Peptides against a protein of PDB entry 6RGO. Designs and how they scored, part 17

Target 1, 392 residues: chain A of PDB entry 6RGO
Amino acid sequence: MALKLLGFNQDATCFSVISSNKGVTIYNCDPFGKCFELEKSTSNDEELDFLVEMLFSTSLIAVVDKTIGASKRKKLKIVNTKRKATICELTFPHEIMDVIMNRKIICVVLKSDQIFVYDISCMKLLRTIDVRGEKLKSTSKFRNSEAVGDIGVRVSLSTDNNSILCYSSYSKSDKENAPLNDIVVFDALKCIQINVLPAVHQSNIVCIACSPDGMLMATASEKGTIIRVFKTIDTENDEPILVNEFRRGSRPSRISEMKFNHDNTLLACVGESDTIHIFALPVTTTEADANEDDTLQQSSHSLSSSINGLQYISKGLANRFGKIIVSKIPTQSQQRHVAYIKIPENAKYRIGFPKDTTNTIHICGEDGNYLVYSIPRNEVGPCTLVKSNTFD

## One batch from the design tools (peptide; aimed at target 1 T58 K82 R83 I87)

Design b1_p20_1_s2 (made by RFdiffusion4, then SolubleMPNN; from b1_p20_1, 9 letters changed)
Fold by OpenDDE base, seed 1:
Structure b1_p20_1_s2 (fold): chain B 392 residues (1-392), chain A 20 residues (1-20)
Amino acid sequence: as target 1 above (392 residues)
Amino acid sequence: DEEEKKKKLQELLKEAEEEL
């Protein structure tokens, strides 16, 4: 059967799929099994498309029927899965492109490049973010939205209660064709812009991941060759802090999803390539109190790569408009993956990190495979398959 | 109607917080 993956929930305890014959199915990861099904409301042989965002392992889901020809592409439903009942329905002026949530906030991304921020507890609109801004509304040249393919505003939300929202924004270039290569960091609860990271890539940002705690953000462009990791809130001399630059590959390949693990030690990416890449983040030694105790000389050859990040602020060419393009970390300091998973060619996969096992990754494929891998700690190499299940 | 939806949503969130 044709499957379409929707993804994992925030803690990788569940994942959602579209089955051509059934509609939306939610699977539990452990014990593995079907936990919910949303039946197709129409018997038509139309290609099903949905957005489903689940609140962790709870009975709360947000659903959008995106099926072509459906008048429902502008409707968000909040559903209780246990009661099989719609609790709330919202209608938007434009098609819904994405929905993200945590315990406090729902963000709804529209095709109009608007982000609607809601308090989940009452579905009160807290803010509408217009990413195009008021000045760009006047140039009603619909960029032929057909020719600029699947490039829209990207969002990621912290899974904690701090509700740090990261979103892609248009560069302040007077050009009608400004790329979506700025990032805005936003406190979704207070409705305050915290930070702006200008020109984090040369081309449009197509993937963003926020860390669970909202302290880190990963970005990838349409080239998908370089992943950049930034601090979200902290700045150095009012400039964005680049923590890491990872090289996924030398060949362009779209990244569809990135995820941090729960302790911010790993970043995984998946996309159109035959390989899931896992990168190690430097452990920020918080100077927690080194209590004096045991002298066990375990010669941990800590690959403390002394990232003495000499921020060689290469005097990148200040383009005539004073925007500092984030200086490329020298190619020699670009970190590679520490682990990888080979996946079938042309199979779309999704990734999730479970909370309880920081060195485990969950993956699922449109091939009907749900797989659990162990991530190697001490060497660069393949992940080890621990568990395998199939779904239809 | 909106107040009943809010109440049902708060009940669902409370049930969801008890399920975590």
Scores: peptide ipSAE 0.195, ipTM 0.840, DockQ to the pose 0.795
OpenDDE base, seeds 2, 3, 4, 5: peptide ipSAE 0.147, 0.156, 0.178, 0.119; ipTM 0.801, 0.808, 0.824, 0.780

Design b1_p20_1_s3 (made by RFdiffusion4, then SolubleMPNN; from b1_p20_1, 10 letters changed)
Fold by OpenDDE base, seed 4:
Structure b1_p20_1_s3 (fold): chain B 392 residues (1-392), chain A 20 residues (1-20)
Amino acid sequence: as target 1 above (392 residues)
Amino acid sequence: DEKKKEELLKKLLEEAEKEL
């Protein structure tokens, strides 16, 4: 049976799948089981394609049927799963590419490189963001979708109520083929641009993750060799703050998904490689209780793993405008994963971090496996499998 | 229709706030 993964919800309590025979199924993670099914509308042997975004563990879902014809691909349904009823339907001028939500906002990404921002409470449009801007409207050349892989605007939304939206934007290069290598940080509630991070990679950004609190973002390019973590809001001397630079690998491999855990201590990534990588973030010690005398010599064993990494002199990315995002992090000090999970090369996986257990990760595969792993705290190594379930 | 939509959305959002 062909399975297609839609992913986990915001707190990894549920995940969504497309089954070729059944349609959309939503599974609860604990206790493991089906919580919702959306039957296929057609008896045809057509390959099912859907977008499904779930609002936490609630009965609220956003659904896009992408299976049949350009007309359905432009329709967003807001559905109450408990009542099996459509609350409302929205129609867009272009195909829907992505849908993300939190308790305040729904963002709808179109194939036209537009982001529609809605107040979820009334489904009123707050903002239309045109990522191409007014100057590029004249060349109605939709990238002929045939040749170059799924390069479009990428988005991530904070799961908190602050509703920080990070999206990829076109670099200000006068070239017809400007890369999607800028990041815009946007307050989705106030409809204000907060920050712009220019040229965070050399090539198009294909994956973005926002932290749950909206204070951090992770980015990966088409190469998928380097992951960069930035502050979203804070700047130093009007320049972006690079917090971390992680090396996933030496070989190019597409990253399909990244996620932060709920306390911003871990970043996971998954994609076309046989390995899920988990990276440790520096704990921002809030200067709270400096008072108590407890002389716990936390031997900061700086695991200065002297990786004799290649002297790639990071010739800082000279953008055409001379603003180099100087990685203040020398390429020699690019951190590796602290933990990993081996996965089948031919199976797509999705990842989620549960809210209550910061050292566990949920994963699900198109192979029909739902797996819970424990992340090692004090050593670099493989994650330990804690729970496994199968789905069809 | 719009009022009924807003009431249904409000109820689902009140469910999402109780999971906090």
Scores: peptide ipSAE 0.399, ipTM 0.905, DockQ to the pose 0.533
OpenDDE base, seeds 1, 2, 3, 5: peptide ipSAE 0.120, 0.375, 0.152, 0.365; ipTM 0.803, 0.900, 0.824, 0.899

Design b1_p20_1_s4 (made by RFdiffusion4, then SolubleMPNN; from b1_p20_1, 9 letters changed)
Fold by OpenDDE base, seed 4:
Structure b1_p20_1_s4 (fold): chain B 392 residues (1-392), chain A 20 residues (1-20)
Amino acid sequence: as target 1 above (392 residues)
Amino acid sequence: DKKKEEEELKKLLEEAEAEL
């Protein structure tokens, strides 16, 4: 049977799949088993397409049936899975491309490059974000979606109550084909723009991950060779703070998903490659434990290792193009993965980090495998398989 | 109708807050 992965919920306690014969199925991760099924509305051999976003382990899901006709693709259903009943239905002017939620808000991304932000408690519209802005509305050339692939507005939302929304935006170039290479950081509760990160990649951003606390954001472009991690809120001299730059590989390969673990120590990425990569983030030592008086006079041998930081002052023309965040990180000093998982080349996988086990990753594949891996702490190497289950 | 919807949403959100 053809499986299509919808992904994990926010804490990786559940994952959602489309089965061609059954419709939508939600699995619980531990104990492993089906927790909900949504039957297909039609007996037709039409390829099933759905969006499903689940609110943690609750019976609250958002569902979009994309299988049949342009009208259904514009409808969001909020469903109580325990009751098997629709609570409410929202209709949008354009096709729904993505839905994300936390305990406070739902964000709905449209094919029009609009983001609708709702208060989840009453389904009241808080904001409509028009990512194209009013000026670009004149050229209603919907990118003919046949030839120009999966390039649209990307979003990620913090899983905490601060509700930090990160989204890709068009660069302020007068060119008709401005790339989606800016990031906007938005307080979704207050409906305020917090930050703008201009030109974080040279090409369109195709993947974004926000940390659970909303303090970090990871970005990847169409090339998928470099992942950049930024602070979301903090700035240095009104400039974005680049925390890390990771090299996934030298060969271009699309990244489909990225996730932070719950303590912001790890970033995982998955996509079209045979490898899930896991990167280590610098632990921000909170200064809390500095009070213990341990007077150990370790002789600071000032090994002034003159790291000849070859300031490649590429006097590259600072032409009028937006300040590309030129990584100050030399291409040779780009951090590699600390851990990896090998996956089948032809199987799409999704990733999730469980809340309680920061060195564990959950993965599921369109091959029908649900796998739990242990991440090595002190060594660069493969992850160890801890648990495996199959689904259909 | 809207009030009943909000009451049901509120109950499900209270379940989500209890998982914190």
Scores: peptide ipSAE 0.544, ipTM 0.946, DockQ to the pose 0.484
OpenDDE base, seeds 1, 2, 3, 5: peptide ipSAE 0.527, 0.524, 0.526, 0.513; ipTM 0.942, 0.941, 0.941, 0.941

Design b1_p20_2 (made by RFdiffusion4)
Pose (drawn by RFdiffusion4):
Structure b1_p20_2 (pose): chain A 327 residues (1-135, 151-284, 335-392), chain P 20 residues (1-20)
Amino acid sequence: MALKLLGFNQDATCFSVISSNKGVTIYNCDPFGKCFELEKSTSNDEELDFLVEMLFSTSLIAVVDKTIGASKRKKLKIVNTKRKATICELTFPHEIMDVIMNRKIICVVLKSDQIFVYDISCMKLLRTIDVRGEKIGVRVSLSTDNNSILCYSSYSKSDKENAPLNDIVVFDALKCIQINVLPAVHQSNIVCIACSPDGMLMATASEKGTIIRVFKTIDTENDEPILVNEFRRGSRPSRISEMKFNHDNTLLACVGESDTIHIFALPVTQRHVAYIKIPENAKYRIGFPKDTTNTIHICGEDGNYLVYSIPRNEVGPCTLVKSNTFD
Amino acid sequence: SEEEEEAAEELIEELEELAE
């Protein structure tokens, strides 16, 4: 089958790719190279490694499952790339759905909507967050820098009226203090959530409305959350998979089950800005590094890695600059 | 980048000590 289940780095330095053949490879961007290659851990052809989230450019990797079911739901391994050794092997009562890391805080998301927060220096569990214990699946996002700030989708106070709903809660994982609770920002479920690297901004994706809403995160008034802007969906409602924020928080990238990748600019310092054509029934992931604000890195399941440029004052499409092919 | 790698190695050492 195709080389599926791409994962993208926080700093846009490298990307995680599960080669359907054997193990998982991690490439670099500049210069492009085979950065890390995981050995054989397989027994059948279509069984897939699912979840890999990494540090910035380091040797520290978070790896989850290999087998379809033997040791998948209840595993987390911490591996150094230079020496291929497992350090800490944590076990969890449910199936892992997503893992997000930063320099200070490690988050582990379970299928039962439990979020385990760890101080990464000693792996002490800071807090267990029973989201489904209070009231598709929960989508979680996190800031990259320090003062790492956690964002998760929570159910509303209409659990009696119907089973599924999605509001937003802002949480400071550094001090384990809930900062702001946002109301039902959508009339539908929440598909994907993105938080700014500095933790000041947040994006939301609806399944039905397909309109991205941006709210201030922490400095927002206590009385009411502050809405920043909205973005035109285009000609057709489409499911969104992954969104990213630029380092200066002027740009927002959007990708999904669509022909095109949309680029939204920010009035921090309208409907559409830059659009990147994309093959139809193939899936891609997004990133952009800290070095420049004009370069957008693209990861594709077709086997191609592309680097596009952004037009500052033109509403035109992106210009391709650099490309390379996968393995 | 080098400083990040150094900090990651130090963190791995502390985790090994705790794992012991």
Fold by OpenDDE base, seed 4:
Structure b1_p20_2 (fold): chain B 392 residues (1-392), chain A 20 residues (1-20)
Amino acid sequence: as target 1 above (392 residues)
Amino acid sequence: SEEEEEAAEELIEELEELAE
């Protein structure tokens, strides 16, 4: 059977798949099993296409049937899975490209490069974000539907109640073909733009991940060779803070998904490559209130190892393009993965981090495998398979 | 968590009442 992966929920307790013969199936991860099934509404041999976003482990799902006709692709259904009932239906002016949610908001991304932000409690529209802005509306030939890999607006939402929304935006370049290489950080509850990260990549952004707490954001371009991690809210001298730059590989490969673990210590990425990469983030020591007075004078000799990092200031073209944040991290300081998982070639996989086990990753494949891996803590190497299940 | 399921059930009930 042809399987299509929809992905994990926010805490990786469930994942959703499309089965060509059944429709949408939601699986519980532990204990492993089917928890919900949405039957195929049509007897036609048409390729099934759905969006499904689930609110954690709850009975609340958002569903878009993309299988039949341009009209259905514009409808969002909110469904109670326990009752198998549609609670409400929203109709949009354009095709729905993505749906994301947390306990407070639903964001709906349209093919028009619009983001509709709703209060989940009452399905009230809080904001319409027009990523193209008013000036670009006239030249928008709808991207040809046949281009495998249409580089639309990408979004990611914090899983916490702060509801930090990160989205890709068009650079302010007067070029007719401005890349989607800016990031906007948006408070989705207050409907306020918090930050703008200009030109975080040279090419279009194709993948974004927000941390669960909304404090970090990872970005990847269409090249997928470098992943950048930024602070979302904090700035230094009104400039964005680049926390990490990771090298996935030397060869171009599309990244389809990235995820932070729940304590912001790990970032995983998956895509068209035979390898899931896991990167370690520096632990931001929150200065916990170490008010405890204990005077232990351990004279640790600060070996000031003067890392004379030769700043090769390549005196190259200081062209009028704003300071590309890219210039602050030397290409030699690009961190590699600390762990990896090998996956079958040409198999699409999705990733999730469970809340309770920060060193565990859940993965599922269009090959019908659900796999749980342990991530090594003290060594660079392969992850260890802990559990495996199959689905159809 | 049970509290998160309960809060989501309340949210579903509020949304169902708004749809009637």
Scores: peptide ipSAE 0.136, ipTM 0.775, DockQ to the pose 0.778
OpenDDE base, seeds 1, 2, 3, 5: peptide ipSAE 0.129, 0.124, 0.041, 0.053; ipTM 0.765, 0.765, 0.642, 0.697

Design b1_p20_2_s1 (made by RFdiffusion4, then SolubleMPNN; from b1_p20_2, 9 letters changed)
Fold by OpenDDE base, seed 3:
Structure b1_p20_2_s1 (fold): chain B 392 residues (1-392), chain A 20 residues (1-20)
Amino acid sequence: as target 1 above (392 residues)
Amino acid sequence: SKELEKEAEELEKKLEKLAA
């Protein structure tokens, strides 16, 4: 059967799949098993497509039927899975491209490059962000680019109550083909723009991840060779906004998903390659706990000093040409993965980090495999398979 | 876990009251 993966929930306790014969199925990770099924509304052999966003392990899901020919592509349903009932239905002017939520906020991304921000507690519209309209105010040329191809606005939302929204925006370059290579950081609760990170890549951003606490964000371009990690907020201490640069590989490959673990010590990425990559983030030790473990600090200090030394050279140039956030970090200072998982070629996988175990990763494949891996702490190498299950 | 389930049940009850 053709499976399509929707992904893990925020705490990796559940994952969602589309089965061609059944519709949407939600699986519990531990104990492994089916916890919800949404039956196919049509008997037609149409390729099923859905968006499903689950609120953690709760009975609350957001569902969009994206099946071709369905008039439902503009409808968001909030469903109680225990009652099998639609609680709320919203209709949008354009096709829904993405839905993301936490305990406070639902964000709905439209094909029009609009982001609708809702208070989940009352489904009140807090803000409409018009990413295209902001571009049109900066660029006098109305591009009727009906070619909303594979490049659209990307979003990520913090899983905490701070509700930090990161989204891709169009560069202010007077070029008719301004790439989606800026990042906006937005407080979704207060409806305030916190920061703008211009030109974080040379090409369009295709993947964004926000940390659970909203303090970090990761970005990847359509090249998928370099992953950059940024602070979301400018620190008063003139500290670098760019905290890490990771090399996934030398060959271009699309990254489909990135996730931080719950303590911001690991970043995982998955995509069209045969490899899930896991990167270690330097722990920003607040000065207080500096006493005991000297050995791991020496490696972090040498890398922070190399990044800081290069940013100090860029500060002298930045004062002359505006806020250059991306200095040319030498390819030699680009960190590789600390751990990896080999996956079957042509199988799409999704990733999730469980809350209770910082060194465990959950993965699921369109091959029908649900796998739990242990991440090595003290060595660079493959992850160890701990548990496997199959689903249909 | 139990706090998240309770928070979700409270959200569900709020959303159900808006659909009524």
Scores: peptide ipSAE 0.294, ipTM 0.854, DockQ to the pose 0.765
OpenDDE base, seeds 1, 2, 4, 5: peptide ipSAE 0.244, 0.219, 0.228, 0.268; ipTM 0.833, 0.823, 0.830, 0.842

Design b1_p20_2_s2 (made by RFdiffusion4, then SolubleMPNN; from b1_p20_2, 6 letters changed)
Fold by OpenDDE base, seed 5:
Structure b1_p20_2_s2 (fold): chain B 392 residues (1-392), chain A 20 residues (1-20)
Amino acid sequence: as target 1 above (392 residues)
Amino acid sequence: SEELEKEAEELLEKLEELAK
């Protein structure tokens, strides 16, 4: 049977799939099993497509029927899974491309490059963000319909209550074909733009991940060879702070998903390659007042390889037209993965980090495998398979 | 978990009342 993966929820306690014969199914990760099923409403042999966004493991889900030919591609449904009932419906002027949610906010991304921000508690519209801006409203050159499929506004939302929204935006160029290579950081609760990161890649951004606390953001372009991690709020001399630059590979390969773990120590990426890559982030020691005395000399020989962090504050060469290009970290300072998982070629996988186990990763495949891996702590190498389940 | 489910139930009830 053809399965399509929708992904994990915010804390990787559940994942959702489309089965061609059944419709949408939600699985619980532990104990493993079906927790919800939405039956196919149409008898047609049409390829099913859905968006499903869960509020963690709760009875609240957001659903969009994206099936081709369906008039429903502009309709968001809020569903109570316990009652199996639609509670409310919102209709949009354009097709829904993405939906993202936390305990406070729902963001709806449209094919028009608009982001609608809602207060979840009353479904009140807080803000409409027009990523094209007013200048591009006049050029009703819809990007040719065939080339439109893969290049749209990307979003990520913090899973905490601060509700930090990161989205891709068009570079300020008078060129008709400006790339989606800027990032905007937005407070979704206050409806205020916090920061703008100009030209973080040379090509369109196709993947964004916000950290759970909203303090970090990872970005990847269409090339998927380099991942950049930035601070979201903090700036140095009014310039964006590049924390890390990771090399996934030398060969171009699309990244479909990235996620931080819950303590911001790991970043995972998955996509069209046969490998899930896991990168280590520098632990920002929060100055917790380590007042109390207890002298336990655990000689953790942290091989602090003295990466002399030459903060190459590479002065963004303002190109002749005043465009700041985020300077690349020298290739010698590009970090590789610390851990990896091999997956079948051409299998689509999704990733999730459980909240309570920072060294564990959940993965699921369109091959019907749900897998739990342990991440090695002290060595660079493969992850160890801990648990496996199958789904249909 | 239970607190978050209760919050989601209260949200769903409130949204159902606003949709009537």
Scores: peptide ipSAE 0.469, ipTM 0.920, DockQ to the pose 0.848
OpenDDE base, seeds 1, 2, 3, 4: peptide ipSAE 0.448, 0.422, 0.442, 0.443; ipTM 0.913, 0.907, 0.912, 0.913

Design b1_p20_2_s3 (made by RFdiffusion4, then SolubleMPNN; from b1_p20_2, 6 letters changed)
Fold by OpenDDE base, seed 5:
Parts: sequence; structure tokens; C-alpha cells
Structure b1_p20_2_s3 (fold): chain B 392 residues (1-392), chain A 20 residues (1-20)
Amino acid sequence: as target 1 above (392 residues)
Amino acid sequence: SEELEKEAEELLEKLEKLAE
């Protein structure tokens, strides 16, 4: 049977899939099993497509029927899974491309490059963000419909209550074909723009991940060879702070998903390659007042490889046309993965980090495998398979 | 978990009353 993966929820306690014969199914990760099923409403042999966004493991889900030919591609449904009932329906002027949620906010991304921000507690519209801006409203050159499929506004939302929204935006270049290579950081609760990161890649951004606390953001372009991690709020001399630059590979390969773990120590990426890559982030020692005395000399030889933080002051060579390009970290300072998982070629996988186990990763495949891996702590190498389950 | 499920139930009940 053809499975399509929708992904994990915010804390990797559940994942959702589309089965061609059954419709949408939600699985619980531990104990492993079906927790919800939405039956297919149509008898047609049409390829099913859905968006499903869960509020953690709760009875609240957001659903969009994206099936081709369906008039429903503009309709968001809020569903109570315990009652199997639609509680609220919202209709949009354009097709829904993405939906992201936390305990406070729902963001709806449209094919028009608009982001609708809602207060979940009353479904009140807080803000409409127009990523194209007013200048591009006049050029009704719809990007040719065939080239539109893969290049749209990307979003990520913090899973905490601060509700930090990161989204891709068009560079301010007066060129008709400006890339989606800027990032905007937005407070979704206050409806205020916090920061703008200009030209973080040379090509369109195709993947964004926000950290659970909203303090970090990872970005990847269409090339998927380099991942950049930035601070979201903090700036140095009014310039964006690049924390890390990771090399996934030398060959171009699309990244479909990235996620931080819950303590911001790991970043995972998955996509079209046969390998899930896991990168280590520098532990920002929060100055917790370590007042209390207890002298346990655990000689953790942290190989503090002295990453001489070459503050690459991007002397942004203002090329003659005022384009600030984020200076690339030298290839010698590009970090590799610390851990990896091999997956079948051409299998689509999704990733999730459980909240309570920072050295564990959950993965699921369109091959019907749900797998739990342990991440090595002290060595660079493969992850160890801990648990496996199958789903249909 | 239980607190978050209760919050989601209260949200769903509130949204149901706003749709009526």
C-alpha cells in the first residue's frame, strides 16, 4: 500500500500518516499503536493528500484536505479526535501550503505567500503577513504553475509559549526573480518583527527549523549541502549571529526536514539522501548560579576542541549593488555530523526528538517502519537501533 | 500530559461555543 508520511508532533510522542485505503492515521510512539483514524470520505482512486498538525498528543488537530480536484484545499478544519467531530472551519482565499501550531498560535501558509496568524484560544486573526509585499501585488505573474510546486514561503514556530515564528522572505533586490533567501523572525503573540537575516543562502531557502525555545534557527537552501544555524533575537553590531555552519555532504541533495532536540544540543536533518545526519551544537552554558559546593570531580574530558571562534566579521563586501551576503564560514571550520542513521534509498523519512530523552531520536518511513535510535555521546559514528515497530 | 489535554479540551469546548 502507498503510505505518505505527514510527520511527528512537537514532542515526537505521535506521528501521522496517509494510507491510500484508510485515509489519515495517527500513531502513538510509546506505547506504540493507533490512537486516531480519519476515514477516507471519497470512493475515488485519487491520490490522497492532507496536512495534519497536532497539538502535541492531545485531542486537538488541524486538518486540510489537499487531494487534487478537492474544493477543500482552501479549508482548515479544527477536529476533536475524541469526539471525531469538526469543531471549527476556516476558509482561505488561496490553497493552504502549510499549517504550524503550538499551545497559543496557529499559523496558516497560503500559496499566495501570505501567513495568517491566529490565536488558537478563539481562532481570532492576529495578523496577515504578506511576504511578497505591496510591490509584487501588481505583478500578477503567477510564477509559472509548473515551477511553483517546490518554491514557496517556509515557516517554523517555536514549541514554547513565546511563539517565535521564523519565515523565508524575498530579498529586497529589484529583480523580478528575487530568491526567497532572507529570514524574518517574528513574535507571533505580540505581532512584532524582531529581526531580519538578509541573504542567509545564495538560493531559495527550502527548509527552516526553529529551536523549541525560539532562540536558534537552522536553514538550508535548494542545494542542501550546507546548513546554517543563527541566533534568532541576538545581534552583533546590528548583524546576524551565525553560530554554526554544518556540511551535510558534497553532492546536492534536498533536505525535507530539520529538527533541534529539546535542549538545543543536537540538530538532525533528513531528505532525499540515504542518510539522516545529526550535528552537535555548542552547549551555551546558561549562567545558572552554580553556588552549591559538591566537588564531584567527574573528569569529563570534554574534548573542547578550541574552536577558535574566528568571529568572521563578515566584511560584507558591499558589492556595487548593496547586497549584503552572509559571509560563508571557511570550509575548514565547517563541522560534519557527529552521528548518522542509514535509511533505504528513495524512502521518505521524518524525524522527531522526544522531550525527556535528549540522546534519542524517533524516525518513521513511508516503508512502514517506526524506529527509535540511541545517539552516541562520546564518539562520531552510527546511531544504535533500540526499538522497531511496523505500521500499515 | 493531563494538564495539556485538559487545556486542549477547554480550547475545543470554547471553539465549539463560538461556532454555534
Scores: peptide ipSAE 0.426, ipTM 0.904, DockQ to the pose 0.806
OpenDDE base, seeds 1, 2, 3, 4: peptide ipSAE 0.411, 0.388, 0.400, 0.412; ipTM 0.901, 0.897, 0.899, 0.903

Design b1_p20_2_s4 (made by RFdiffusion4, then SolubleMPNN; from b1_p20_2, 8 letters changed)
Fold by OpenDDE base, seed 3:
Structure b1_p20_2_s4 (fold): chain B 392 residues (1-392), chain A 20 residues (1-20)
Amino acid sequence: as target 1 above (392 residues)
Amino acid sequence: MEELLEEAEKLLEKLEKLAE
């Protein structure tokens, strides 16, 4: 059967899938089993397409039926899974591309590069963010090219109540072919822009992850070779906003998803490659306990990360956008522990980090595998398979 | 876990009352 993965919920306690014959199924991870099914409304052999966002392990889901007709692709349904009832239906002017939520906020991304921000408690619209801005409304011919469907606004929302929204935005430099390579950090509750990170990659950003606490964000471009990790908030202490740069690989490969673990010690990425990569983030140890002299002389295989420090000398905007001193991240060749999982070629996988076990990762595949891996702490190597289940 | 379920049940009850 053709499975399409929708992904894990925020705490990786559940995952959702589309089965061509059944419709949407939500699985519980532990104990493993079906917890909800949304039956196919139509007997037609049409390829099912849905967006489903689940609020943690709760009976609240947001659903978009993208299968049939331009009208359904513009409708968001809030559903109570226990009652199998639609509570609320919202209709948008354009096709819904993405839906993200936490306990406070729902964000709806449209094909028009608009983000609608709602208070979940009352479904009140708090803000419409127009990523193209008002000036471009007149001249942007809808690129009717079907190929534009893949390069849209990307979003990530913190899973906490702070509701930090990170989204990709168009660079100001080139009006007609400006890449989606800026990042905006937005307080979704207060509806205030916190920060703007200009040109964080050379090409369009295709993947963003926000940390659970909203303090970090990770970005990847269409190349998917470099992952960058940034602080979301400017610290007064002239500390570099860019805290990490990871190399996933030398060959271009699209990253489809990234996730932080609950304590911001790990960043995982998955995509079109045969490998899930897990990167260790340096814990910002407050300087106190750095006294233990453990001289472990492990061999200097020089990963020559040429950190070509992007000196963005934007001369003119220096007064309002603080000096992004791209201080050279010291090439402290801290051999960051990197773990990996090999996945079948051509199988799409999704990833999630459970809250209670910081060194465990949940993965699920369009091959019908749900897998739990243990992440090695003190060595670079493969993750160990702990549990496996199958679904259909 | 229980607090999350209770918070979401309260959210669902609020949303249901807004749809009536």
Scores: peptide ipSAE 0.384, ipTM 0.884, DockQ to the pose 0.762
OpenDDE base, seeds 1, 2, 4, 5: peptide ipSAE 0.224, 0.380, 0.380, 0.267; ipTM 0.829, 0.883, 0.885, 0.846

